# Peptides against a protein of PDB entry 4J2C, part 67

Target 1, 107 residues: chain A of PDB entry 4J2C
Amino acid sequence: MEDPFFVVKGEVQKAVNTAQGLFQRWTELLQDPSTATREEIDWTTNELRNNLRSIEWDLEDLDETISIVEANPRKFNLDATELSIRKAFITSTRQVVRDMKDQMSTS

## One batch from the design tools (peptide; made by RFdiffusion4, then SolubleMPNN)

Design b2_p21_3_s1 (from b2_p21_3, 13 letters changed)
Fold by OpenDDE base, seed 3:
Structure b2_p21_3_s1 (fold): chain B 107 residues (1-107), chain A 21 residues (1-21)
Amino acid sequence: as target 1 above (107 residues)
Amino acid sequence: SMEEKREYYKEWLKKLKEEYE
């Protein structure tokens, strides 16, 4: 089987975009409670959390693959550049998720 | 489809982990 990292990366990126949209709506709803229904708040919150959880799960799996590759460098056809790109993607994405989660937890 | 790709990834990851962990 070929390395499907790029596939998961793409899915994570899409999920991040979705989460960011939901997060924006979430903030808007909380900023003006008079125009927000509880149902929409709950829906938005749940959808956002679900997306974030999905992202975190994928990142965990991707991180495991990187660990395996690093432990067995001669077994995989990945150069240092590609490995760095993958690591950077995971790190930056985790930061994005963490930022949203932090704001949600302090709301 | 995305689902097919996801399934492919899951199988790939499983095999990878089984082989090296």
Scores: peptide ipSAE 0.160, ipTM 0.695, DockQ to the pose 0.918; fails the geometry check
Fold by OpenDDE base, seed 1:
Structure b2_p21_3_s1 (fold): chain B 107 residues (1-107), chain A 21 residues (1-21)
Amino acid sequence: as target 1 above (107 residues)
Amino acid sequence: SMEEKREYYKEWLKKLKEEYE
């Protein structure tokens, strides 16, 4: 079976882009309440949280695959460079998600 | 479709875990 890591990576990247757009709108709505309806705030907040949860779930799965590869280095054909790229993607994406979640929790 | 790709990934991960964990 072909390694589908790149497929999930692509889905995560799309979800991150969507979340970033929703987060920007979320901040705008909270910064100017006169332009915000409760309905839009609720919708934006829910969509944002759903996207963030989806990303985190996918990152957990991707991290599991890396752990398996690292535990069985002789059985996989991934070189050190590819493994580093995958790790960097997960780390950086987790940071992006964490930054948004931190701001949401303090607002 | 994206759903088919997701199911493919789930099966891949499941088999990977069964084989190496």
Scores: peptide ipSAE 0.174, ipTM 0.705, DockQ to the pose 0.865; fails the geometry check
Fold by OpenDDE base, seed 2:
Structure b2_p21_3_s1 (fold): chain B 107 residues (1-107), chain A 21 residues (1-21)
Amino acid sequence: as target 1 above (107 residues)
Amino acid sequence: SMEEKREYYKEWLKKLKEEYE
């Protein structure tokens, strides 16, 4: 079976972009109550949280694949460079999610 | 489709875990 890591990576990247858009709108709504409705705030908040949870779930699965590859290097056609790229993607994406979650928890 | 790709990944991950964990 062919390595589908790139598929999930693409989905995560799209989810991150969506989350960032929702996060921006979320901040705008909270900064200007005169233009915000409770309905839009609730919808945006829920959609944002759902996207972030989805991303985190996918990252957990991707992280597990990394662990398996590292434990069995001879069984997978991945060199050190590719492995580093995958690790960096997971780490950086987790940081992006964490930053948004931190701001949401303080608001 | 995207859903088909997701299902493919889930199956791949499942087999991977069964074989190496």
Scores: peptide ipSAE 0.158, ipTM 0.691, DockQ to the pose 0.927
Fold by OpenDDE base, seed 4:
Structure b2_p21_3_s1 (fold): chain B 107 residues (1-107), chain A 21 residues (1-21)
Amino acid sequence: as target 1 above (107 residues)
Amino acid sequence: SMEEKREYYKEWLKKLKEEYE
């Protein structure tokens, strides 16, 4: 079985891009209520939250794979460079998600 | 398809967990 990490990474990146677009629209709608319907606000908010939740779920699984590999180095053939790249991706993506969630929670 | 990729990932993750145990 091939390592599917890159596939999941790609899906997470797509979800991040989608979330960022939705977040921008969410911000615009809340900044000018005269241009926003309740329906669009609710739709945008829900879609954004769904994307963020999806990302977080995938990151949890990816993080678990990292922990397993690090705890069992003899069982898996991943070099330090690849592990570093994967860990950096998870960390940076979590930060992006956290930033959006923090702004949503304070609004 | 996305579903096929998800199933593949789930199987991969399951294998990792089994090897960890």
Scores: peptide ipSAE 0.183, ipTM 0.710, DockQ to the pose 0.917

Design b2_p21_3_s2 (from b2_p21_3, 13 letters changed)
Fold by OpenDDE base, seed 3:
Structure b2_p21_3_s2 (fold): chain B 107 residues (1-107), chain A 21 residues (1-21)
Amino acid sequence: as target 1 above (107 residues)
Amino acid sequence: SREERRKKFEEYLKKLKEEHA
């Protein structure tokens, strides 16, 4: 069976990096309106949201795989270490996304 | 492409579900 988890993980990581960059810019634009145009704010906001949604979608799928594997760990030949790594990745990434979303919702 | 990888992942997920059931 093909295991694309690492591929999706990589894509999520890239999206997170992109989102963090956009979030930083978003913050800067809102903190200094004199240097910001409405167009850039809108673009940055939209791109940021798109990335966050993409991440969340991928995490949902990844999370589902975790649930399945946890129900039958031996059947899928994933040891406890690997499973923990995958779970930790999902959990930590969700937190990162949540933090950005929370700040966006309050601004 | 990302779409191709997504397709593979979906297939993987499907197989997991089938094996789980």
Scores: peptide ipSAE 0.166, ipTM 0.708, DockQ to the pose 0.797
Fold by OpenDDE base, seed 2:
Structure b2_p21_3_s2 (fold): chain B 107 residues (1-107), chain A 21 residues (1-21)
Amino acid sequence: as target 1 above (107 residues)
Amino acid sequence: SREERRKKFEEYLKKLKEEHA
């Protein structure tokens, strides 16, 4: 069976980078309204939220694969090291998303 | 496309769940 985990991981990483860029622009726009249009603020906010939701969706799917593998490790060709790397990726990425969402909710 | 990759991943998950059950 083909393992698409790395493909999704790559997509998540790209989405995180995009989200971080959008988040930076979002903060800049809110810090200096004189340099921002309402249209750009709305667009940036929506794009940021869409990216974050996309990441969360992908992480949910990835997390399901982890649960399945952990339930029957002998059935799948993944060693403990690889499994730990995958789990760490999901955990750290969720934290990154959470941090951005928390800052958006308080603004 | 992303949609095509997502579709393939969903099929992968489906197979994993079926094999796990």
Scores: peptide ipSAE 0.134, ipTM 0.679, DockQ to the pose 0.741; fails the geometry check
Fold by OpenDDE base, seed 1:
Order: structure tokens, then sequence, then C-alpha cells
Structure b2_p21_3_s2 (fold): chain B 107 residues (1-107), chain A 21 residues (1-21)
């Protein structure tokens, strides 16, 4: 059975980069309304939310695979280093998403 | 496409869960 973790990880990384760009533009539009149209604000907001939801969805699936592997480590031949990298990726990515969501909820 | 990769991943998860159970 092929391990798709690295593929999903790549998709998440791309979505994070996109979200960060959208978030930056979102903050700029709200800080200076003279540079913003309602259409761009709405588009940016919606695209940002869509990306964040996509990331969270993928992280839930990735996190579940970690739980399964940790429940039976000898059945799955992932070394400790790789498992640690995967866990760290999920944790740090969740924090990045949470930070953006927190700022959006307070604005 | 991303949708195709997502489908493959879901199938992977399903098989993982079945083998674990």
Amino acid sequence: as target 1 above (107 residues)
Amino acid sequence: SREERRKKFEEYLKKLKEEHA
C-alpha cells in the first residue's frame, strides 16, 4: 500500500502559502478602505476561508493516520524520526491556521 | 488533480483502518 502522506503534506504546504498571502491582502484591504473594493474584500475573504478549511480537513486525516500508526508501531515500518517530523508538521500547521482564524474573528 | 489525490488518500485511510481493526 502506497504512503500518500508526503503528497497530502505538499498540498497542505501550498494551501498554507496561499492562505498567508490572502491573509496579508485581507489585512491590507481592511486597514485602508480607499485601496479596496467590496468585490476584492469578499473574494479574498472567501478564498482565505476556503483554504483554511481545506487545510484543517487534510490535517484531521493526517492526524488520524498518526494515531493509527502509534497504536501499532511494529505493524508500520515508519522510523521514529519520520513519525516525529509528521507530528511536528501537523502541530505547527494547526498553530498557523489558528493564528489566522483568531485574527479574522476579532476583525 | 487534487480531487483524485484526495480520493486515493481516503481509500488509503479506509484500508489502514480496516487493517488496524
Scores: peptide ipSAE 0.119, ipTM 0.669, DockQ to the pose 0.735
Fold by OpenDDE base, seed 5:
Structure b2_p21_3_s2 (fold): chain B 107 residues (1-107), chain A 21 residues (1-21)
Amino acid sequence: as target 1 above (107 residues)
Amino acid sequence: SREERRKKFEEYLKKLKEEHA
């Protein structure tokens, strides 16, 4: 059985980069309404939300694999360092998503 | 595609659950 964690990690990283770009544009549009159209605001908002949901979906799956590995680390041949790296990635990425969602909910 | 990779990952996850249970 091949370990697909790194593949999903890469997909999440790309989605985060996309979300960050959309978030930046989203803030710009809301801060300067004179240069913003309703159509662009709606499009940007929807695309941003979709990307954030995609990230959260992937993180849930990755988090589940962590729980399984921790139950029997020797069976899956992952050392403590690798497991720590995977946990850190999930935790930090969730924080990034949370920060953007918090700002969107208050605007 | 992302969908294909997603499907493979879901299958992987399913196998992990079955082997762990």
Scores: peptide ipSAE 0.138, ipTM 0.688, DockQ to the pose 0.747; fails the geometry check

Design b2_p21_3_s3 (from b2_p21_3, 14 letters changed)
Fold by OpenDDE base, seed 1:
Structure b2_p21_3_s3 (fold): chain B 107 residues (1-107), chain A 21 residues (1-21)
Amino acid sequence: as target 1 above (107 residues)
Amino acid sequence: SSEEKRKYFEEWLKKLKEEHE
């Protein structure tokens, strides 16, 4: 089987971009009641949480593949550079998600 | 499709886990 890591990576990146847009709107709605409706607030909040949950789920799966592949990169035809890129992606993405979640929990 | 790609990934991950554990 071919390595499909990049497929899930792409899906995660799309979800991150979507979440960031939703987060921005969420912030705007809460800061300016004159432009906000309860319906939009609820919709935005739910969509945002759903996206963040999906990202975290995918990161868990991706992280698990890293743990397995890292034991023997040569066996899976991955060089040190590619492995480093994958690890960095997971780390940075988790940070992005954490930042949004932290702000939501304190608002 | 996205669903097919996801299914493929899940199968790939499953195989990795089975071969490693």
Scores: peptide ipSAE 0.228, ipTM 0.762, DockQ to the pose 0.934
Fold by OpenDDE base, seed 3:
Structure b2_p21_3_s3 (fold): chain B 107 residues (1-107), chain A 21 residues (1-21)
Amino acid sequence: as target 1 above (107 residues)
Amino acid sequence: SSEEKRKYFEEWLKKLKEEHE
C-alpha cells in the first residue's frame, strides 16, 4: 500500500484552517455581543469543537504510525528526514489546537 | 472522496500495526 500519511496530513491542515476561521469568528462574536446572536455563537462553537476533535483524532492516528515506524525502523523504509517532518507536523498542530482549546476553556 | 481516503488510511494503519506485532 502507498503511504497515505500525506493524505491525512492534508486533511488535518484543511481542518486546522477551518478551525482557525471559526475561532476567529468565535472571538469576534464574544467580543461584540451586539453583533452576535446566540444561535451563531452556538453554531460557531459547535463547529469549532467538532473540527478540533477531528484534528485531534487524526493526530492520534498519525502519531501512532510514527511510533510503529520508530519501533522498527528497518522494517519500514521511511527516511529519517521524513519522520522528522511528520513528527514536527504533529507537534506543531497539537500546539495550535491546544492554544485554541485553552482560549475557549477560559471564556 | 474523503471517506475513501480515510478508509485507505485506516487500512494502512491497521497493516502497520499487524506488521509491527
Scores: peptide ipSAE 0.212, ipTM 0.745, DockQ to the pose 0.894
Fold by OpenDDE base, seed 4:
Structure b2_p21_3_s3 (fold): chain B 107 residues (1-107), chain A 21 residues (1-21)
Amino acid sequence: as target 1 above (107 residues)
Amino acid sequence: SSEEKRKYFEEWLKKLKEEHE
């Protein structure tokens, strides 16, 4: 089978962008109650959480592929550079998600 | 479609797991 890692990576990146937009709106709504309705706050919060959950789920699957490849480097056709890029993507994306979740949990 | 892509990925991941075991 052809390696579909880049496909899921692309989907994760899109979800991150969406989450960041929702997070920005979420922050704005909480900072200015005069312009915020409970309905919009709830909608934004739910959409944001759904996106973050989706990202985390995909990252778990992607991370599992990395673990398998690293356990058997000679069995899989991935060079060190590509593997490094994939690992860096997962690590950095997890950090982005964690930062948003931390701010949401302290509000 | 996104559904098709997801299905393909899941099948690929499953195959990786099976080959690793």
Scores: peptide ipSAE 0.216, ipTM 0.746, DockQ to the pose 0.908
Fold by OpenDDE base, seed 2:
Structure b2_p21_3_s3 (fold): chain B 107 residues (1-107), chain A 21 residues (1-21)
Amino acid sequence: as target 1 above (107 residues)
Amino acid sequence: SSEEKRKYFEEWLKKLKEEHE
């Protein structure tokens, strides 16, 4: 069976880009209430939270695959370099999500 | 489609977990 890790990775990357755009708009709306409507604030906030939650869910699944591969590396055709790339992707993406969530929790 | 790709991943992950057990 073909390794579909790259498929979910791509989806996560797209979701991160979407979340970053929503986060930027979210900050703009809160910084200038005169140009913001309650409807847009609520919509942006909800869409942002949904995207972040989706990313976190995908990262959990991706992280589980890493754990399985590391438990028996000889069973899988992933070399150390590819495994490192996958681990780094999960770690860095979690940090990006955490940064946005931290800023949202303080507002 | 995105749904098909997601389904494929879930099946792959399920298989990995089963083989790991």
Scores: peptide ipSAE 0.208, ipTM 0.737, DockQ to the pose 0.939

Design b2_p21_3_s4 (from b2_p21_3, 13 letters changed)
Fold by OpenDDE base, seed 2:
Order: sequence, then structure tokens, then C-alpha cells
Structure b2_p21_3_s4 (fold): chain B 107 residues (1-107), chain A 21 residues (1-21)
Amino acid sequence: as target 1 above (107 residues)
Amino acid sequence: SMEERREYFKKYLEELREFYK
């Protein structure tokens, strides 16, 4: 069986892009009340929160897989470079999510 | 929909867990 990490990574990236789009709209709605309805604000806010929560959940699972690989280096033939890339992906993605969440919590 | 996307993703997460099991 082929390592499905690359597929999961791609899907998480797509989810991040979706969240970023929602976040952009969220900021626009709050900054220009003339173009915003309460219904759209609520919908966008909820969709954004749901997406961010889903991403965080996925990252937890990905982080667990890294721990498993590190604990079993003989079973999983991943070189240091690939492992580093996976770790960096999780770390950077968490940061992106956190940045959006921080801005939402202060608004 | 977001729900459909989530279900699709869950499938691959399951495969990932099985791979690393």
C-alpha cells in the first residue's frame, strides 16, 4: 500500500485555501456593513469556524502519524528530508489556522 | 458541500491510519 500522506496533505491544503477565502469574506463583511447582512455574516463565520476546526483535527491525526514513523524508523523508510517536510507542513499549517483564529477571537 | 468534502477526507485519514498501524 502506498503512503497516503501526500493525498491527505493535498486535501488539507485545499481546506486551508477554502478557509482563507472564507476568512477574506468574513473580514470584508465586518469592515463594510453596507454590503453585509447578518445572515451572511453568521453563515460565513460558522463555515469558517467549521473549516478551521476540521483542519485542526486533521493536523492532529497527521502529527500522530509522524510520531509513529519516528518511533518505527525501520518499518517506515522515510529519510530525514521527507520527515522534515511533513513536520514543517503541520507546523506552518497550524500557524496559518492560529492566525485566522486569533483575528476572529479579537473581533 | 463541506460535509461531502469532510467525508471524502475521512476516507483518506482512515487509510493513513491503516498504513501506519
Scores: peptide ipSAE 0.062, ipTM 0.654, DockQ to the pose 0.197; fails the geometry check
Fold by OpenDDE base, seed 1:
Structure b2_p21_3_s4 (fold): chain B 107 residues (1-107), chain A 21 residues (1-21)
Amino acid sequence: as target 1 above (107 residues)
Amino acid sequence: SMEERREYFKKYLEELREFYK
């Protein structure tokens, strides 16, 4: 079977971009309540949380593949450079999600 | 579709898991 890692990676990247936009709007709505409706706040918050959850779900699957491949690198024919790129992507993306979640929990 | 891609990835993961049964 072909490696679909890049497909999921692309979906995660799109979800991150969407989440960043939603997070920006979420911040704006909370900074100026006089210009915000409860409907928009709720919608933005829910959409943001859904996107973050989707990203985390994909990262769990991606991380699992890394662990399995590293257990038997010869079987899956992935070089150190590719594995490094994949691990860096997962780590950095988790940090981006964590930063947004932390700000949401403290606001 | 995204669903098809997710199913494809799921099968890939299952293949990896089965290898280590």
Scores: peptide ipSAE 0.062, ipTM 0.608, DockQ to the pose 0.913
Fold by OpenDDE base, seed 3:
Formats: C-alpha cells, structure tokens, sequence
Structure b2_p21_3_s4 (fold): chain B 107 residues (1-107), chain A 21 residues (1-21)
C-alpha cells in the first residue's frame, strides 16, 4: 500500500489554515462585542473547535504511524530525513493547535 | 473524497499495526 501520510498531512494543513482564519475572526468578535452578534460568536467558536478537534484526531493517527514506521523505516521506504520531517510537522502543528486552544480556554 | 482518503489511511495504519503486532 502507498503511504498516505502526505494526503493526511495536506488535509491537516488545510484544516489548520481554516482554524487560523476562524480564530482570527473569533478574536475580533470578542475584542469588540458591539460589532458582533452572539450567533456569529457561537458559530465561529463551534466551527473553530470542530476544526481543532479534527486536527488533533488526525495528528494522533499520524503520530501513531511514525512510531511504528520508525522501528523499521526500510520496510516502508522511509529514511531518517523523512521521518524527521514528519515528526516536525506533527510537533509544530500540535503547538499551533495548543496555542489556539489555550487562548480559547482562558477567554 | 476526504472520507475515502481517511478510509485509505485507516487501512494503512492497520497494516502498520499488524506488521509490528
């Protein structure tokens, strides 16, 4: 079977971009309540949370594959460089998600 | 579709799990 990691990676990246846009709007809405409706706040919040949850779920799957492949990278036609790139992606993406979640939880 | 891609990935993940089982 072909390695679908890059496909999921791409989807995660898209979800991150979407989440960042929603987060920006979320921040704007909360900074100036006079220009925001509760309906839009709720919608934005829910959409953002849904995206973040989706990302986290995908990252768990991606991380699991790395742990397995790392034990025998040749079997899956991966070298140390590619594994490093994958790990870096997961780590950095988790941090991005965490930062948004932290700000949401404290607001 | 995205769902199809996720299903494909799940199968891939399962294959990995079985390989090291």
Amino acid sequence: as target 1 above (107 residues)
Amino acid sequence: SMEERREYFKKYLEELREFYK
Scores: peptide ipSAE 0.065, ipTM 0.627, DockQ to the pose 0.903
Fold by OpenDDE base, seed 4:
Structure b2_p21_3_s4 (fold): chain B 107 residues (1-107), chain A 21 residues (1-21)
Amino acid sequence: as target 1 above (107 residues)
Amino acid sequence: SMEERREYFKKYLEELREFYK
């Protein structure tokens, strides 16, 4: 079996981009109520929350694989650079999600 | 839809877990 991490990483990145688009729309709707319907606000909010939760769930699974690799270094042939890249991706993506969630919770 | 994405992603996550199991 080939390592599917790069595929999962790409899909998570796409999900982040989608969430960022929804977040932008969410911000616009709240900044100008005259352009917003309650239906669109609710839809955008729900879609955004669901996407963020999905990303978080995916990151938990990715983080689990990192832990497994680190606990069994002889079984997996990942060099330090690749492992660092994977960890950095998870950390930075969590930060992006957290920033959006923080802004939603304080609005 | 989000559900379609979730099902698609679930497949790859399962493969990932199996690879690192």
Scores: peptide ipSAE 0.078, ipTM 0.679, DockQ to the pose 0.197

Design b2_p21_4_s1 (from b2_p21_4, 16 letters changed)
Fold by OpenDDE base, seed 5:
Structure b2_p21_4_s1 (fold): chain B 107 residues (1-107), chain A 21 residues (1-21)
Amino acid sequence: as target 1 above (107 residues)
Amino acid sequence: EEEEEERREEEEEELERELSE
């Protein structure tokens, strides 16, 4: 019996790392159009958006797990500190995604 | 996308099992 939060957290962390790499390449391609092909720009943009969408979906799933635990405190026996850590992870990750999306929308 | 849906179903089943204990 594994805590479902940690399973999804691992997937989110992997997706964030991938998104950060794609975002870096995306910025490089747009900064020097002379070295960038349209195909690479389109591919990178698409892959980045897909990763960001995947992360957002996982964060919604994590939010649901928090709600279930908070509604049934006696069943899961998570202390306030652990819940705070989980909420902080969701909040910080959501901010990371938002920052990348904001930069993409303004470019 | 399809793998995520499958994962979601597995997690929901696990949560339901935990809630029933």
Scores: peptide ipSAE 0.058, ipTM 0.536, DockQ to the pose 0.000
Fold by OpenDDE base, seed 2:
Structure b2_p21_4_s1 (fold): chain B 107 residues (1-107), chain A 21 residues (1-21)
Amino acid sequence: as target 1 above (107 residues)
Amino acid sequence: EEEEEERREEEEEELERELSE
């Protein structure tokens, strides 16, 4: 048996790091338009949104894995601590994404 | 997005297979 959670988690972590970098650049470009071209702003905005969307899709996948494991506790044998850690990861990551999206919507 | 969807479908199929064993 394989545990797909870690595969998706790794992808999420990578995408979060990428998104955070793009978000930082996005804020810098908007704060000082003289240092940026419109093309760079548009590209950065698009890439950031795509990354955030990717993360949200992966988080849905992670939620599904949790549901499957909880429905079949004897099959996967994950203890309460591990499940709690996984749920916490999903929750905290959703918050990170939400914070970036909120800031983008207000700009 | 297409790649993401494909990956999700593959993972779901894998989980279903494992649950059937």
Scores: peptide ipSAE 0.062, ipTM 0.538, DockQ to the pose 0.000
Fold by OpenDDE base, seed 3:
Structure b2_p21_4_s1 (fold): chain B 107 residues (1-107), chain A 21 residues (1-21)
Amino acid sequence: as target 1 above (107 residues)
Amino acid sequence: EEEEEERREEEEEELERELSE
């Protein structure tokens, strides 16, 4: 039996790492426009936005898994600690995404 | 995107199966 939460969590973590790298590059490109090509800026921006969108989508999926578990506690037998950890992951990841989105909207 | 969508569908099917047990 595969736990769907951890499958999606792994994908989210990978996407977050990718997004963080792209965000760093995006910041560097905007800070030194003399060395940045428009093509690289556009590519980096688009890739970053795509990654952030994917993460947000996966977080919605994770929220659904939480809702299903909470509605059927006897079926999944997850304790309160594990549910709390799962919720914390979603919340913290949303904050990471929000921070990057906020920076992009103000630049 | 297509791969993610497929994964999502598979996950939903798995969850539905678990809920039906």
Scores: peptide ipSAE 0.065, ipTM 0.543, DockQ to the pose 0.000
Fold by OpenDDE base, seed 1:
Structure b2_p21_4_s1 (fold): chain B 107 residues (1-107), chain A 21 residues (1-21)
Amino acid sequence: as target 1 above (107 residues)
Amino acid sequence: EEEEEERREEEEEELERELSE
């Protein structure tokens, strides 16, 4: 049986790192308009939104995976510790995405 | 977005198939 969780997790982690870099640049561009072009602001904003959306889709995928595993514990043989780690990853990542989205909405 | 949804559906179908075997 194939466990897709870690594959998707890896993709999410990469996307989070990318999003955080874009978010930092986004804040810098807005804080110092003299060094920012409209093109760079638009590009950064678009790339950031796309990354955040991608992460959210992957997190939904991970949630579905967990639901299937929890419904069939004997089939996948995941212990409570592993399930807790997976859930914690999803929860913490959702919070990271939410924080960035909230700041983008406020600005 | 479409690719992400398609991938998720494929993964879910694969899991369901494996559970039925």
Scores: peptide ipSAE 0.061, ipTM 0.537, DockQ to the pose 0.000

Design b2_p21_4_s2 (from b2_p21_4, 19 letters changed)
Fold by OpenDDE base, seed 4:
Structure b2_p21_4_s2 (fold): chain B 107 residues (1-107), chain A 21 residues (1-21)
Amino acid sequence: as target 1 above (107 residues)
Amino acid sequence: SSEEQQRQQEEQLQQLLEELS
């Protein structure tokens, strides 16, 4: 049985890659309005937002797992190094999401 | 399961991304 954290981590990573692709397309559409339809802009924007929300939800779920582990250190037997890695993944991913959201809000 | 639902969502988004790319 694989660690549930890494299952969700994998899905988050896939979602990040998808979001980055959508973000790239979103950027291209806004940089060249002559080649962009309003429908595609709206679609891309909505899909990107939905994808980012999905990532944020997953990160909250991962944060909960961290909290549970930290509340029961003897039960789960995860060392400080592994916990640090997991926290770093969540933090860095949140930053990636925030960067995209910030750029979207300024456009 | 949550994993299965997330997988389906990602697959859908990937397909749509490919259509727009």
Scores: peptide ipSAE 0.039, ipTM 0.568, DockQ to the pose 0.000
Fold by OpenDDE base, seed 1:
Structure b2_p21_4_s2 (fold): chain B 107 residues (1-107), chain A 21 residues (1-21)
Amino acid sequence: as target 1 above (107 residues)
Amino acid sequence: SSEEQQRQQEEQLQQLLEELS
């Protein structure tokens, strides 16, 4: 069986890629209104926001698993390397999401 | 107790991972 953490990690990574594509299209639509329909703008914006929200929810839960593991290190038996990888993934992914959200809020 | 707390935390993790996967 595959580690549930890594399953979610993979899903989050796919969602990030999707979000980045939506974000790129969102940027293009806003930069050239002549080629944009209101329907596509609304659709893209909503899909992007929904995707980002889903990612944030997953990251929150993944982060909670870290706290639980750190509270009982012997019980879950994760070495420092694996724990570091998990933490780094959460931190870096949060930054990617935050960057997109920041740009959306300023537009 | 500490043992009870550890058990509850383990169950929480299992449920959390199950919900996510």
Scores: peptide ipSAE 0.046, ipTM 0.567, DockQ to the pose 0.000
Fold by OpenDDE base, seed 5:
Structure b2_p21_4_s2 (fold): chain B 107 residues (1-107), chain A 21 residues (1-21)
Amino acid sequence: as target 1 above (107 residues)
Amino acid sequence: SSEEQQRQQEEQLQQLLEELS
């Protein structure tokens, strides 16, 4: 059967890159308000938050895939190494999102 | 729209998850 993990993983990775770009612009706009319009600040902030939320949503579903695989070892036959890699990706990505959110809360 | 894209993505992901389960 189809294993959708890598499809979603790719989407998450792309979203993370996008979020990082938005985050950088967000910091620049807040550091020099004279160069920023309110419209751009609002747009960037909203896009960033939406992007982060999207990532979090995808990660929840990826977590579920892990649970499903672990509950059905015969069906999917994934080795421990692959499962570890998948878990590590989710954990590290979740931390990246958290770090950005924490910085946004500080400002 | 972003909301529309997210909805479509959600539907796709749920379908894929059903294939996995």
Scores: peptide ipSAE 0.027, ipTM 0.594, DockQ to the pose 0.000
Fold by OpenDDE base, seed 3:
Structure b2_p21_4_s2 (fold): chain B 107 residues (1-107), chain A 21 residues (1-21)
Amino acid sequence: as target 1 above (107 residues)
Amino acid sequence: SSEEQQRQQEEQLQQLLEELS
């Protein structure tokens, strides 16, 4: 009925959008310390970190599915184009997460 | 179950984002 990869992909995409929103708020709070409360900063930071962690777990799961498919091409019958798209999604999403994590670690 | 919990978490995060914005 529905490919499970795209179900997880959709969830990851929603989580990425949420993380980016939280990240934006996080940066705004840090840029205006006079207005920001520690409680809001801590709350935003924790939720952002939790969301990023969730994304990373989903990506690891997706990456494992790629490995399984590549090891059993006849069983899953995915064409090269679709497989490339799936790999590209994982790679690009990991980069987005890494960029946010890097900025959080240096702030 | 795990998917349902994840969806609930995402909804909570979205709600938080809206409250903080």
Scores: peptide ipSAE 0.027, ipTM 0.548, DockQ to the pose 0.000

